Peptides against a protein of PDB entry 2FGR. Designs and how they scored, part 163

Target 1, 331 residues: chain A of PDB entry 2FGR
Amino acid sequence: SSVTLFGIVDTNVAYVNKDAAGDSRYGLGTSGASTSRLGLRGTEDLGGGLKAGFWLEGEIFGDDGNASGFNFKRRSTVSLSGNFGEVRLGRDLVPTSQKLTSYDLFSATGIGPFMGFRNWAAGQGADDNGIRANNLISYYTPNFGGFNAGFGYAFDEKQTIGTADSVGRYIGGYVAYDNGPLSASLGLAQQKTAVGGLATDRDEITLGASYNFGVAKLSGLLQQTKFKRDIGGDIKTNSYMLGASAPVGGVGEVKLQYALYDQKAIDSKAHQITLGYVHNLSKRTALYGNLAFLKNKDASTLGLQAKGVYAGGVQAGESQTGVQVGIRHAF

## One batch from the design tools (peptide; made by RFdiffusion4, then SolubleMPNN)

Design b2_p19_4_s2 (from b2_p19_4, 10 letters changed)
Fold by OpenDDE base, seed 5:
Structure b2_p19_4_s2 (fold): chain B 331 residues (1-331), chain A 19 residues (1-19)
Amino acid sequence: as target 1 above (331 residues)
Amino acid sequence: SAAAFTQALAAQEEQVIYY
């Protein structure tokens, strides 16, 4: 058996030019290039190609030293793996988010990521962003000539909110083709939640693809999220992303990503453009900078996620500019 | 390479938890 301690500390100086009051915010933020984390993982060889595994991982907030505490809410799994693939038990990324966020060139982190995996409807469930689930069983296939899949089910454990039952139930999965420079995936998920104390289904469909040309990588996402409410009609968002990355001088990487969020319930769009640069000082330490522009139209109030500084919305129809400059260290 | 570093980290890189 082996146990590995691992982590990332990513801390930045961040600025946004506008908060909900129209004022600027600046300070030390966290997780601008990668999510800061502390984890323990290990494996045991059981013989015959069977392995047991565990993974315990929590988020680190380097700006305040985890003032609100530490937990393993990122991942807390036990697993069995072998020629059949991998079965996981415990809180984790749901299979759909685990696969489909891999097409985000900003790794679902900082001010630049694809924000489609969101609670678009003021859902009252703890994980209504569609990213993780409690009480999750997941299965991942091996890769068969490029073809692979993942499936998951999370138990609701009879959780209720208002008149809504089955809150926190997840069912979902993806199919994918991963071969050399090409990746493509289709994901489907449904999560039971509540909005305004009423039963609501969070339905998600996501298509992702990427191609690595060696000199550059292109990546794209197409997503529809629907909060299907029994009363008041559906809250639907169509999200689109296109990104490119390229190595620079053997030690750097530049990234450019555009996203469009078409918020149908308010007939309003938001446009996000992010330029990122990572400079590797070593295999474990990098400097980085991100510059993001978020243009809200009409009733849209989206804000950039400058974690530790400001992650709230802005006034309707207002634009926001964000900057992060930081250090990422992996151990 | 920058890509190899990012890939080694990506095996560790998971999403922001919104509390």
Scores: peptide ipSAE 0.019, ipTM 0.508, DockQ to the pose 0.038; fails the geometry check
Fold by OpenDDE base, seed 3:
Formats: sequence, C-alpha cells, structure tokens
Structure b2_p19_4_s2 (fold): chain B 331 residues (1-331), chain A 19 residues (1-19)
Amino acid sequence: as target 1 above (331 residues)
Amino acid sequence: SAAAFTQALAAQEEQVIYY
C-alpha cells in the first residue's frame, strides 16, 4: 500500500477596479490558476482487481497561512474500486459538478471560471452552490466504449433550517461520452435547502461538451439552475459558456472564455469574458495571468472571484475588471 | 481546466510513503 503527499501553492497579486462601494481592491490573492491545496491519498491492492482508497484534501490560503484553520472540506473519502468502477463514501465533489466543471477552461478557480455552479438565491444550505456535499455516497462507472456515468446521494441527517427539513439532501448524476478528442455530458441534480427559513429545492440541469483539435480546444456549457420556492416563485438562472484554449510555443497555454448569466428572477444579465495565459517554467511551476471583464446589466450585482482580495458583489448594473498575476507550484 | 489540473497533478513529483 502507499500514501502520497501532494499539493499546490498558488498565490497571486490581484486587482479589481470596483467593490460594493465602487472602490478598487488589490493585494495578495490565492488560487488564481488552480486551487491551492494540501492532500493525502493512498491505495491498497486487495487482490482480484479490488482496491481500497482514501483521499483527504483541504484548501491552502498562502496569503494568511490558513489563519482560519485547516480542514479536509475539499475531499474526505474512503473508496472501493475495481472492474465495477468506484464507490466513494464521504465529502466530495458531487458527481454533477465533478464532471461538468471539467469543461470549464479555468478549472472552476480564479477570476475566469464559469460561475453557474452558484448559490443564486441566498440559500441557507452549506453547499447551495451545487459543488460539494457532506454525507455523500457516490458511484462512478468505468468507461465502456466512451460511455460513462456517475451517481450520488447525500444524506440530510434530518438537518433543519427554519421550517425547512431535509436540508443538505442531494440526489444527482451524469451520463457522458468520452472518446478521444470528444467529451460530452448531461448532468441532473436536486438539492434540498432553505431560503428565508422556508423549504426550497435547488434543481440543476447542465450540458457540457468539448473537442480537442490538437492545435486548439473548444469547450461549452449550458446550465439551468432553479431554486423552487413554495412562496415567491422560482429563482431561475440560465448560464451559458463558450471557451477556447491553445498551446503557445510548447511551454504556454492561452485561454479565452465567455459566459452569460441570465438571472430570470431579477430580469438581469451578466456577461463575463476572461483571457488567461499560463507559462510553464517547469513541469511543476508556472507563471500565469488572468484578465477578466464582468458586465452587469440592470439589477445584476455579480462580482469576480478574486479569492483573498475581493469576491463580493458590485453595485447594480456596474462593470468590474479583474487582474491576477501569480505563481503556481505543484509538489 | 480539470485536464490542466490533472496535468499539474501528473507533473507532481509526489512524495510516496510506502506502508
């Protein structure tokens, strides 16, 4: 059996030209190209093609040295794997986010990612962004001629918020086709939560696809998220993403991604465009730069996620520009 | 991308403790 210690330290200088007061913010930020992390993982061969596994992973904040503490909230799983696929027990990415975020060219991190996996409704559940769940059982199939799937269920453990019961219950999954340069997936999920102390269902449907042309990659996402409320109507967001990436000079990668967030409950749109560049100094160390523009319309108040500097909203209808320049080191 | 992260992980000189 083996244990692997692994991690990433990703730290940047970040700037946004507007916060909620209309003022600029700048400083040292984290996780601009990849989420900074520390992890332990291992496997044990049980014979007959069966393996046991564990994975413990937490986020690192290089700007403050994890002043709020360290935990394994990124992943804390035990697993069995074999010819049948993999079963996981513990907190992890839910199957829908694990698969469908793979089409995000910004890896669901920094100022450039697809922001569709979000708490759109001030949901009071801990994971109302649809990314991870506590008390999760997940199953991932092998790849059968390109076809694969993942399924998950998270127990609510009778958690209540206000009059809402079953808070934190997740059910979801995806089907996918992954063959050579092509990837395509459909994900469906429902999560129980609360909004204003009242029971709410977070329903999500996501379609993703990518194609690698060798000289460039194209990727896209279509998502609808609905917070279904018994009183006050549904909070619906339709999110769209299209991105391209290409290798540069054998040591670099350029990325361009556009996203549209159509926030139906406030009849307001936000447009995001991000240019990113990664320059590999080695296999483990890279320099990177991100430039993002977020244009809010009407009542939209979305902000770029400059983690460690500013990740809040802006004034309604305001536009925000963000920059990150940093170092990513993997060990 | 998750692939770029997977590439970063694949590029990691991982410290492996055998037990």
Scores: peptide ipSAE 0.009, ipTM 0.473, DockQ to the pose 0.279
Fold by OpenDDE base, seed 4:
Structure b2_p19_4_s2 (fold): chain B 331 residues (1-331), chain A 19 residues (1-19)
Amino acid sequence: as target 1 above (331 residues)
Amino acid sequence: SAAAFTQALAAQEEQVIYY
């Protein structure tokens, strides 16, 4: 049997012009083009077309050397795979996020990504952003002429917060069509959480599509996230994204992405626009730059995710500009 | 994204430990 050691170290110099106090922040940040990670994975052929697998992956923080520790919270799965597809047991991306974040041209990291996969409601669950789950069973179908699907269920294990008794339960899945230049997907999920110690359902619907024209790729997302609360009314956010990417000079890629976050509970919108460039020095090493602008309106307080420098909010109605320039190395 | 990561992984020189 074999074990593969793999990773990415992505570190940048980052700047944002405003924090929650209205002050600028700058320094060394992480994960601007890809999330920095260290992982172990392996497969065993069990015969008859059946394989066992494992995957252990944690985030790396190159700015402080993982001063807060290292763990396998990115993924910690054992799997069986074959002609039937793949079954995974353990913490992972939930099927909805695994598929629907693939339409994000900024790879769900740095200052440019689609931020719709968020805890919009001060949910008290550990994974109320809808990205990952503990105690997860996932199933992924093979690709049948383009058609594929994924399903997941996470056990709550009777986790309680306040009066909420099913915190961390997830059920969700997607259907997709992936054929040549075209990808399209619909995802549905419900996660149980708590807000203010009260049971809350986080409902999510996401539509994604992309088309690769060869000279450029277009990608889009439509998402609704709804935290259904018994008291205080629902917290609904409609998120929209449209992006384009194009190869430049055989070794570069330019990316432009716009997102709108319509936060219904506060009747407030945020607009995000990001320009990114990646320059491949090799198959493993790239230089990159990101320039992002986030305009909050009214009561919106969203901030750009300059991880390692500043990832908090801003004052209501304030705009934030962010820059990242960094090195990504895959090993 | 999983796709971008898969592409990066395909470019990695994997340290393979046999056991």
Scores: peptide ipSAE 0.015, ipTM 0.496, DockQ to the pose 0.290
Fold by OpenDDE base, seed 1:
Structure b2_p19_4_s2 (fold): chain B 331 residues (1-331), chain A 19 residues (1-19)
Amino acid sequence: as target 1 above (331 residues)
Amino acid sequence: SAAAFTQALAAQEEQVIYY
C-alpha cells in the first residue's frame, strides 16, 4: 500500500478598487485559480474488490505561511469502497457541493467563482455556506451507464446556539447523469442552524449542467437557497450562472462566466462577470489572470473574494472591480 | 473544470511513501 503526499501552491498579486470604506485594496493573495492545499491520501487493497482509504487535506496560505495554523478542515475522511460504491466517514465536502460546484468554471475559488454556496442570512453555524460539514457520513454510488448519485448525513451531536438544538445537522444528496460530453445534476440539501439565536433551516436546491463541444464548453447553475426562520420571515436567494471555456493555442484556456444573485429578502440583485485566462507552462505549473466585475444594486453589498487581500463586502449599491495575476503550482 | 483539474492532479506524479 502507499501514502501519497500532494498539494497546490497558488499565489497571486490581487487588486480590488473598492472595500467597505470605498478604498482600493491590493497585495499578495492566495488561491486565485485553485485553492492552495496540502494533503495526504492512501488506499489499501483488502481483496475481493474492497478497498480502505484515507484523505487528509488542509488549506495553504502562501502569503503568510499559515500564520493562523494548519488543519485538515478541507477533508479528513476514512472510507471503504468497492462494487457498491464508496462510504466516507469524516469532515468533507457535502455531496451536494462536491457535485454541483464541479460546474463552476472558476473552481469555486478566487474572484470569478459562483458565489451561490453562501451564508445568505448571517447563520451562526460554522458551515452555513452549504460547502462542508463536520460529523459527516457520505455515500457515493458507482456510475451506471452515466447515472450516479451521492448522499450525506451529518450529526448535530446536540449542538445548541441560543434556543436552536440541532445546529450542524445536514441531510442532502444529488442525482446526476455523466456521459461523454454531457453532465447534468440535481442537488437537494437541508441544514439545521441558528439565526439570531433562533432555530433556522437552510434549504438548498441546485440544478447544474455542462456540455463539452470540444472547441468550447458551456456550463450552467440554477440555485435557490432559503433560510427558513420562525421570526422575521424567510431569507431567500436565487442564484444563476452561465459560463463558457475554450482551449487557446494548445497551452491556454480562456473562461467567461456570468452570475446573478437575486437576494429576495432585501429585494436586491448583484451581477458578476469574470474573464479568466490560464497559461500552462507545464502539466503542474500555470500562470493565470482573472478580471471580475461585480455590480450591486439597491441594498446588495456583495464583494469579490480576493483571498489574502480583501474578501469583505462593499457599500450598498456599489460596484467592485477585481484583478488577480498569479502562479499555480501542483505537486 | 474543477473536476477535470482534480482528476488531472490525482494522475500527477506525487511523492509516494510505501507501507
Scores: peptide ipSAE 0.009, ipTM 0.489, DockQ to the pose 0.249

Design b2_p19_4_s3 (from b2_p19_4, 11 letters changed)
Fold by OpenDDE base, seed 4:
Structure b2_p19_4_s3 (fold): chain B 331 residues (1-331), chain A 19 residues (1-19)
Amino acid sequence: as target 1 above (331 residues)
Amino acid sequence: MAKEFTEALRAQEEVVLYF
């Protein structure tokens, strides 16, 4: 059998011009171009085209040396794979996020990513951002002529919050077409949670597409997230993203991404625009810079995710500017 | 993410331990 040790250390200097008090924040941050991680994975050939696998992956915080500890909350799966595809048992990305975040040119991290996969409703569940789940069973099909799919179910294990009795239950999946330069996907998910101690359904629909023209890649996302509440009405957000990336000088990549978050429950929009550059010093090491602008309108309080420096909101209707300059090293 | 990230991970000189 083989066991692979792998990881990324991504650390940056970050700045945001406003926090919740209107003050600037700056310092050493993490995960600006890729989420810093340490992982172990391996496979065993069981014969007949069947394989067993494991994957253990945790986040690394290079700014504080993992002062809050290390865990495998990124992924902790055992799997069987073969001609039928792959079945996974354990905490992972839910199938919808695993597929649909692939269209985010900022790798779902730093100040530039699509922020649609969010807890929009102050949901009390641990994973109400729709990114991962505990107690997850996942199935991924092979790719058949471009067509592929993934499905998942997470057990609630009778977890309760207030009067909600099924917190953490997830059901969801995607269908996709991945062929050459084209990728397109539709994802649907429902997660059970609580808001204000009351049972709430987090429904999500996401459409994603990308096309690689060789000289540039275009990518887009359309998402609706709806926290369905029996009392107080639904909390609905429509999120839109459009991005482009292009190689620069054979060793660089420039990225531009726009997102709109139409927060229906507060009748308020936020606009995010991010310019990123990655400079590859080697196959493993890159320098990067990100410049992001977030414009909140009306009651919107969204903040850029400068992890390790400031990831909170801003005052209602305020705009935020963020910068990250860092090193990404992969091993 | 998963494939492009796995491809970026495949460009890593992985420390492969054989057991």
Scores: peptide ipSAE 0.024, ipTM 0.517, DockQ to the pose 0.261
Fold by OpenDDE base, seed 1:
Structure b2_p19_4_s3 (fold): chain B 331 residues (1-331), chain A 19 residues (1-19)
Amino acid sequence: as target 1 above (331 residues)
Amino acid sequence: MAKEFTEALRAQEEVVLYF
């Protein structure tokens, strides 16, 4: 059998001008352009167009050397694939996040990404951000003339929190059209969780699209998340993103992305704008810089995700500026 | 570009361990 070792080490110097106390934070951070990772994968040809596969992937923290340990919580799947598509068993990206995060020009990491895939309600489930699930079965179709889809179900395994008895159950999927310069997708998901010990449904709807004009790419997201509590009002957030990227001088890429987070439960908005640049030194090594500005209004307390330095909130109505400068190396 | 990085991840000089 063949086993491929692969990874990314992405480490940066990061700064944010405000934390929850109003103080600046700076230091060595991780995963500013891509999530740092170590993985093992393999594929076995079983004949007749059938393949078996495995994928084990964990996050790397280059700033502390994985002081909290290493695990395969990014992905730990076994799969069968063929003319029917791919079936996966194990912890992975849920189909909705796997497809709809692909429209984020900042690769769902660092200070620039779309932050819509979030636990908006202090949900007590481990994956209430809607990104991954334990105990996941997923299916991905082939591409049929541009049309493709993905579906997933995660077992709750009778996990209880307070009065909630099905915590971690996921059901969701997407439909997509991927043809030439165009990509468009619609995702729907529901996850069972708890908020304040009460059963809660995390409903998510996401529309994504991108178009590559050759000289530039445009990308957009429209998302609604809704935590429907058995007792109490719904916690709804509408999130919007628009971004553009363009190649620079054959070796660089510039990115600009705007996002709006309309947090209905607190009647408060946050605005994020990020400028990014990537300079490819090779196919495997890049330098990068990100500059992000986050404006909270009213009761909004969102913070930029300077992982390894500061990823917490700020005071209500405060603005935050963040900078990352780093090296990404793939192996 | 996300394709190029995914393709660069696929075009990584894979240390293929044969077991």
Scores: peptide ipSAE 0.025, ipTM 0.539, DockQ to the pose 0.237
Fold by OpenDDE base, seed 3:
Structure b2_p19_4_s3 (fold): chain B 331 residues (1-331), chain A 19 residues (1-19)
Amino acid sequence: as target 1 above (331 residues)
Amino acid sequence: MAKEFTEALRAQEEVVLYF
């Protein structure tokens, strides 16, 4: 058997020109190009093409040294894999998030990512952003001529919030076609939660596609998130993303991504534009810079996710500019 | 995940312990 120790330390200087009070924030932030992490993983060959596996991964906060503690909340799985694919038991990315975030050119981190995988409704459940789940069973198929799929179910374990039962139950999956330069996927999920102590279903549908032309890559996402409340009507958000990336000089990558968040319950839109550059000093070490502009309209209060500096909202209808300059090191 | 993130993960000089 083998055990691999692995990680990423990603730390930046970050700036945002507005917080909730209209003041600027700046300092050391984390996870600007990739989420900082420490992990252990391993496999055991059981013979006959069957393998056992484990994966334990936690987030690292390089700015404070994990002052709030360390945990394996990124992933804590045991698995069996073989010609049938892979079955995983434990906390992980839900199948929909695992596949559909792959189309985000900013790797679902920093100030530039697609923010559609969000708690749009002040949901009171854990992981109401649709990214991960506790008590998760997942299955991933092999790739058959480009076609692949993933499915997951998370147990609620009779968790209640207010009058809401079944809180934390997840069911979801994706179908995909991955062949050479082309990737396309459709994901569907439902998570049970509470809003204002009342039962709520978080429904999600996401379509993603990308094509790598060699000289450039195009990527896109279309998402609808809908918190269906038993009382008070639905909270619906339509999210759109289009991005391009290109290699620069054999050692760099430039990225440009646009996202639109159409928040139907407040009849308000937010527009996000991000320019990113990564400069590889080696295979494991990179310098990076991100420049993001977020324009809120009307009642929209979205903020850029400058983790470790400021990740809160802004005043309604306010625009926010963010900058990150940092170092990413993989080990 | 973005190509670069996947490449960074693939380029990790992993401390591999064999048991």
Scores: peptide ipSAE 0.027, ipTM 0.558, DockQ to the pose 0.278
Fold by OpenDDE base, seed 5:
Formats: C-alpha cells, structure tokens, sequence
Structure b2_p19_4_s3 (fold): chain B 331 residues (1-331), chain A 19 residues (1-19)
C-alpha cells in the first residue's frame, strides 16, 4: 500500500491590542493562514473502481512544539470510495462544516475567518462549534452535473451531561451545486448537547455561495445557529459574511472579508473586517499578513482568534485590532 | 491559489512509503 506523509507548519508573529483586561498581547502564534498539521493518508485500489482509504491528521503548534501532545483529532477516518461516492468512518469535519467553511476566504483559520461555526451558548459538548464530531459516519455523493451532497450521523454513545442525554449526537448534511466558477450550498445540522447541565439542541442552517470571475472571487455566507434550551429560551445568533479575493502580480493574493454576528440572546452585534495578503515564494512556501478589526457593540465580548497568543474575549462593547505576519510551509 | 496550494499539497513529492 502507499502511505503519504503530509503537513503544514504555519507560524506567525501576532499582536492584539486588547485582551479581557484591556491589555495588549503579542508573541509567536500558530496557524494564521492555514492550520498547521501533520498527517498520514493512503489509498488501496481494490479493483472495479473501489478504493479503501485512511486519513490520520493532527494539529501542530509550532510556537510550543505541541507541549500538550499530538493527536489525530483533526481527522481519523477509514473510507470506501467508488462510483457511488465515499463513505467515511471516524472523527472528521461534519459534512456541513466541511462544505460551508469552504466559502470562508480565510479558510476558517487565523484572525480573519468567519466565526459563525462557534459555541454561542457555552454548550458543554466537546464539539459544540459544529465543526467536527466523534463517532461519525459520513457519506459524500459524486458530483452529478454540478450537484453534490454530503450526509453525516455521529453516535452519542449514551454520553450524558447533567440531565442531558444523547450528548454528541449529530445529524446533518448539505446539498450543493459546484460547476465551473460557481459554487452554492445549503447545510442543515442538529447536534445534541447540554447548557447548564440541561438538554439543548444546537440547530444550524447555513447558506454559502461563491463565484470566481478570474480577476476576483466573491464569497458569502448566511448562517443561523440556535441553541434550543429546555429552560431559559433559545440562544440564537445570525451570522453574515461577504468576502472578495483577487490575485496580485501572479504570486500574491489579497483578501478582504466582512462578517456580522447578530447575537440575539444579548441583543448585541459584532462587526469583523479583515484584510489579508499572501505572497507565494513557491508552491509550498508563502509569507502572509493579516489585519483584522473586530467591533463589539453593547454586551458583545467577541475576540479575534490569534491562536498561540490570545484567543479570548474582550470587555463588553470593546473593539479589538489584530495583526499576524507569518510563514506558511507545506511539506 | 488556494486550489494551487491544495494541488501543491497533492503534488507534493509524496514521500510515499511503500509497505
């Protein structure tokens, strides 16, 4: 069989002008343009167009050398694929996040990404951000004239938190149209979790679209996340994103992305704007810079995700500015 | 470019360890 070793090391100098105390933070951070990772993958041809596959992938933290250890929590799947599509068994991106995060021009990474895929309610489940699940079975269709879909179910394995049962159960999927310059997708998901030890359903609906004009790409997301609590009413967030990217000088890419997070439970909005630049030194190595501004209103306390430096919140109604300058290397 | 980086991740001279 063939085994491919692959990875990304992405390390940056990062700065944020405010933390939860109002103080600046700066230092060496990780994953500013792409999530740093180490992975193993392989495929076996079983004949007749059937293939077996495996994928093992973990996050790398270049700033601390993985001080908390290494694991395969990014993906740990075995699969069968063929003319019918692909079936995956194991921890992975849930189908909804796998498809709908593809419209984020910042690749769900660093200080610039769409932050809608979040635990908005202090959910007590391990993956209440709606990004990944344990015990996941996923199916992905082939592309039929542009039309494609993905579906997933994650077993709860009778996990309980407080009085909440079925914690970690996921059901979800997407339908999409991907043809030439156009991509559009609708995703629906429900995850069982707990908030304050009480049963809670995390419902998610996401619409995404992008169009590549060659000279520029436009991308957008519309999302509603709702934590339906048995007691205390719903925690609802409506999230919106619009972004543009353009090639610069054959070796560069500029990105501009705006997001709005309308946090209904606290009647408070946050506005995020990010300018990014990537300079490709080669196919594998890039320099990058990100500049992000996050404006919280009223009771909003959102912070930029400067991983390895500061990823916490700020004081209510405070604005935060973040900068990342780094190197991304793929091997 | 994101496609080219993903394609560069695919077009890595895969250190294919044959077992």
Amino acid sequence: as target 1 above (331 residues)
Amino acid sequence: MAKEFTEALRAQEEVVLYF
Scores: peptide ipSAE 0.023, ipTM 0.542, DockQ to the pose 0.217

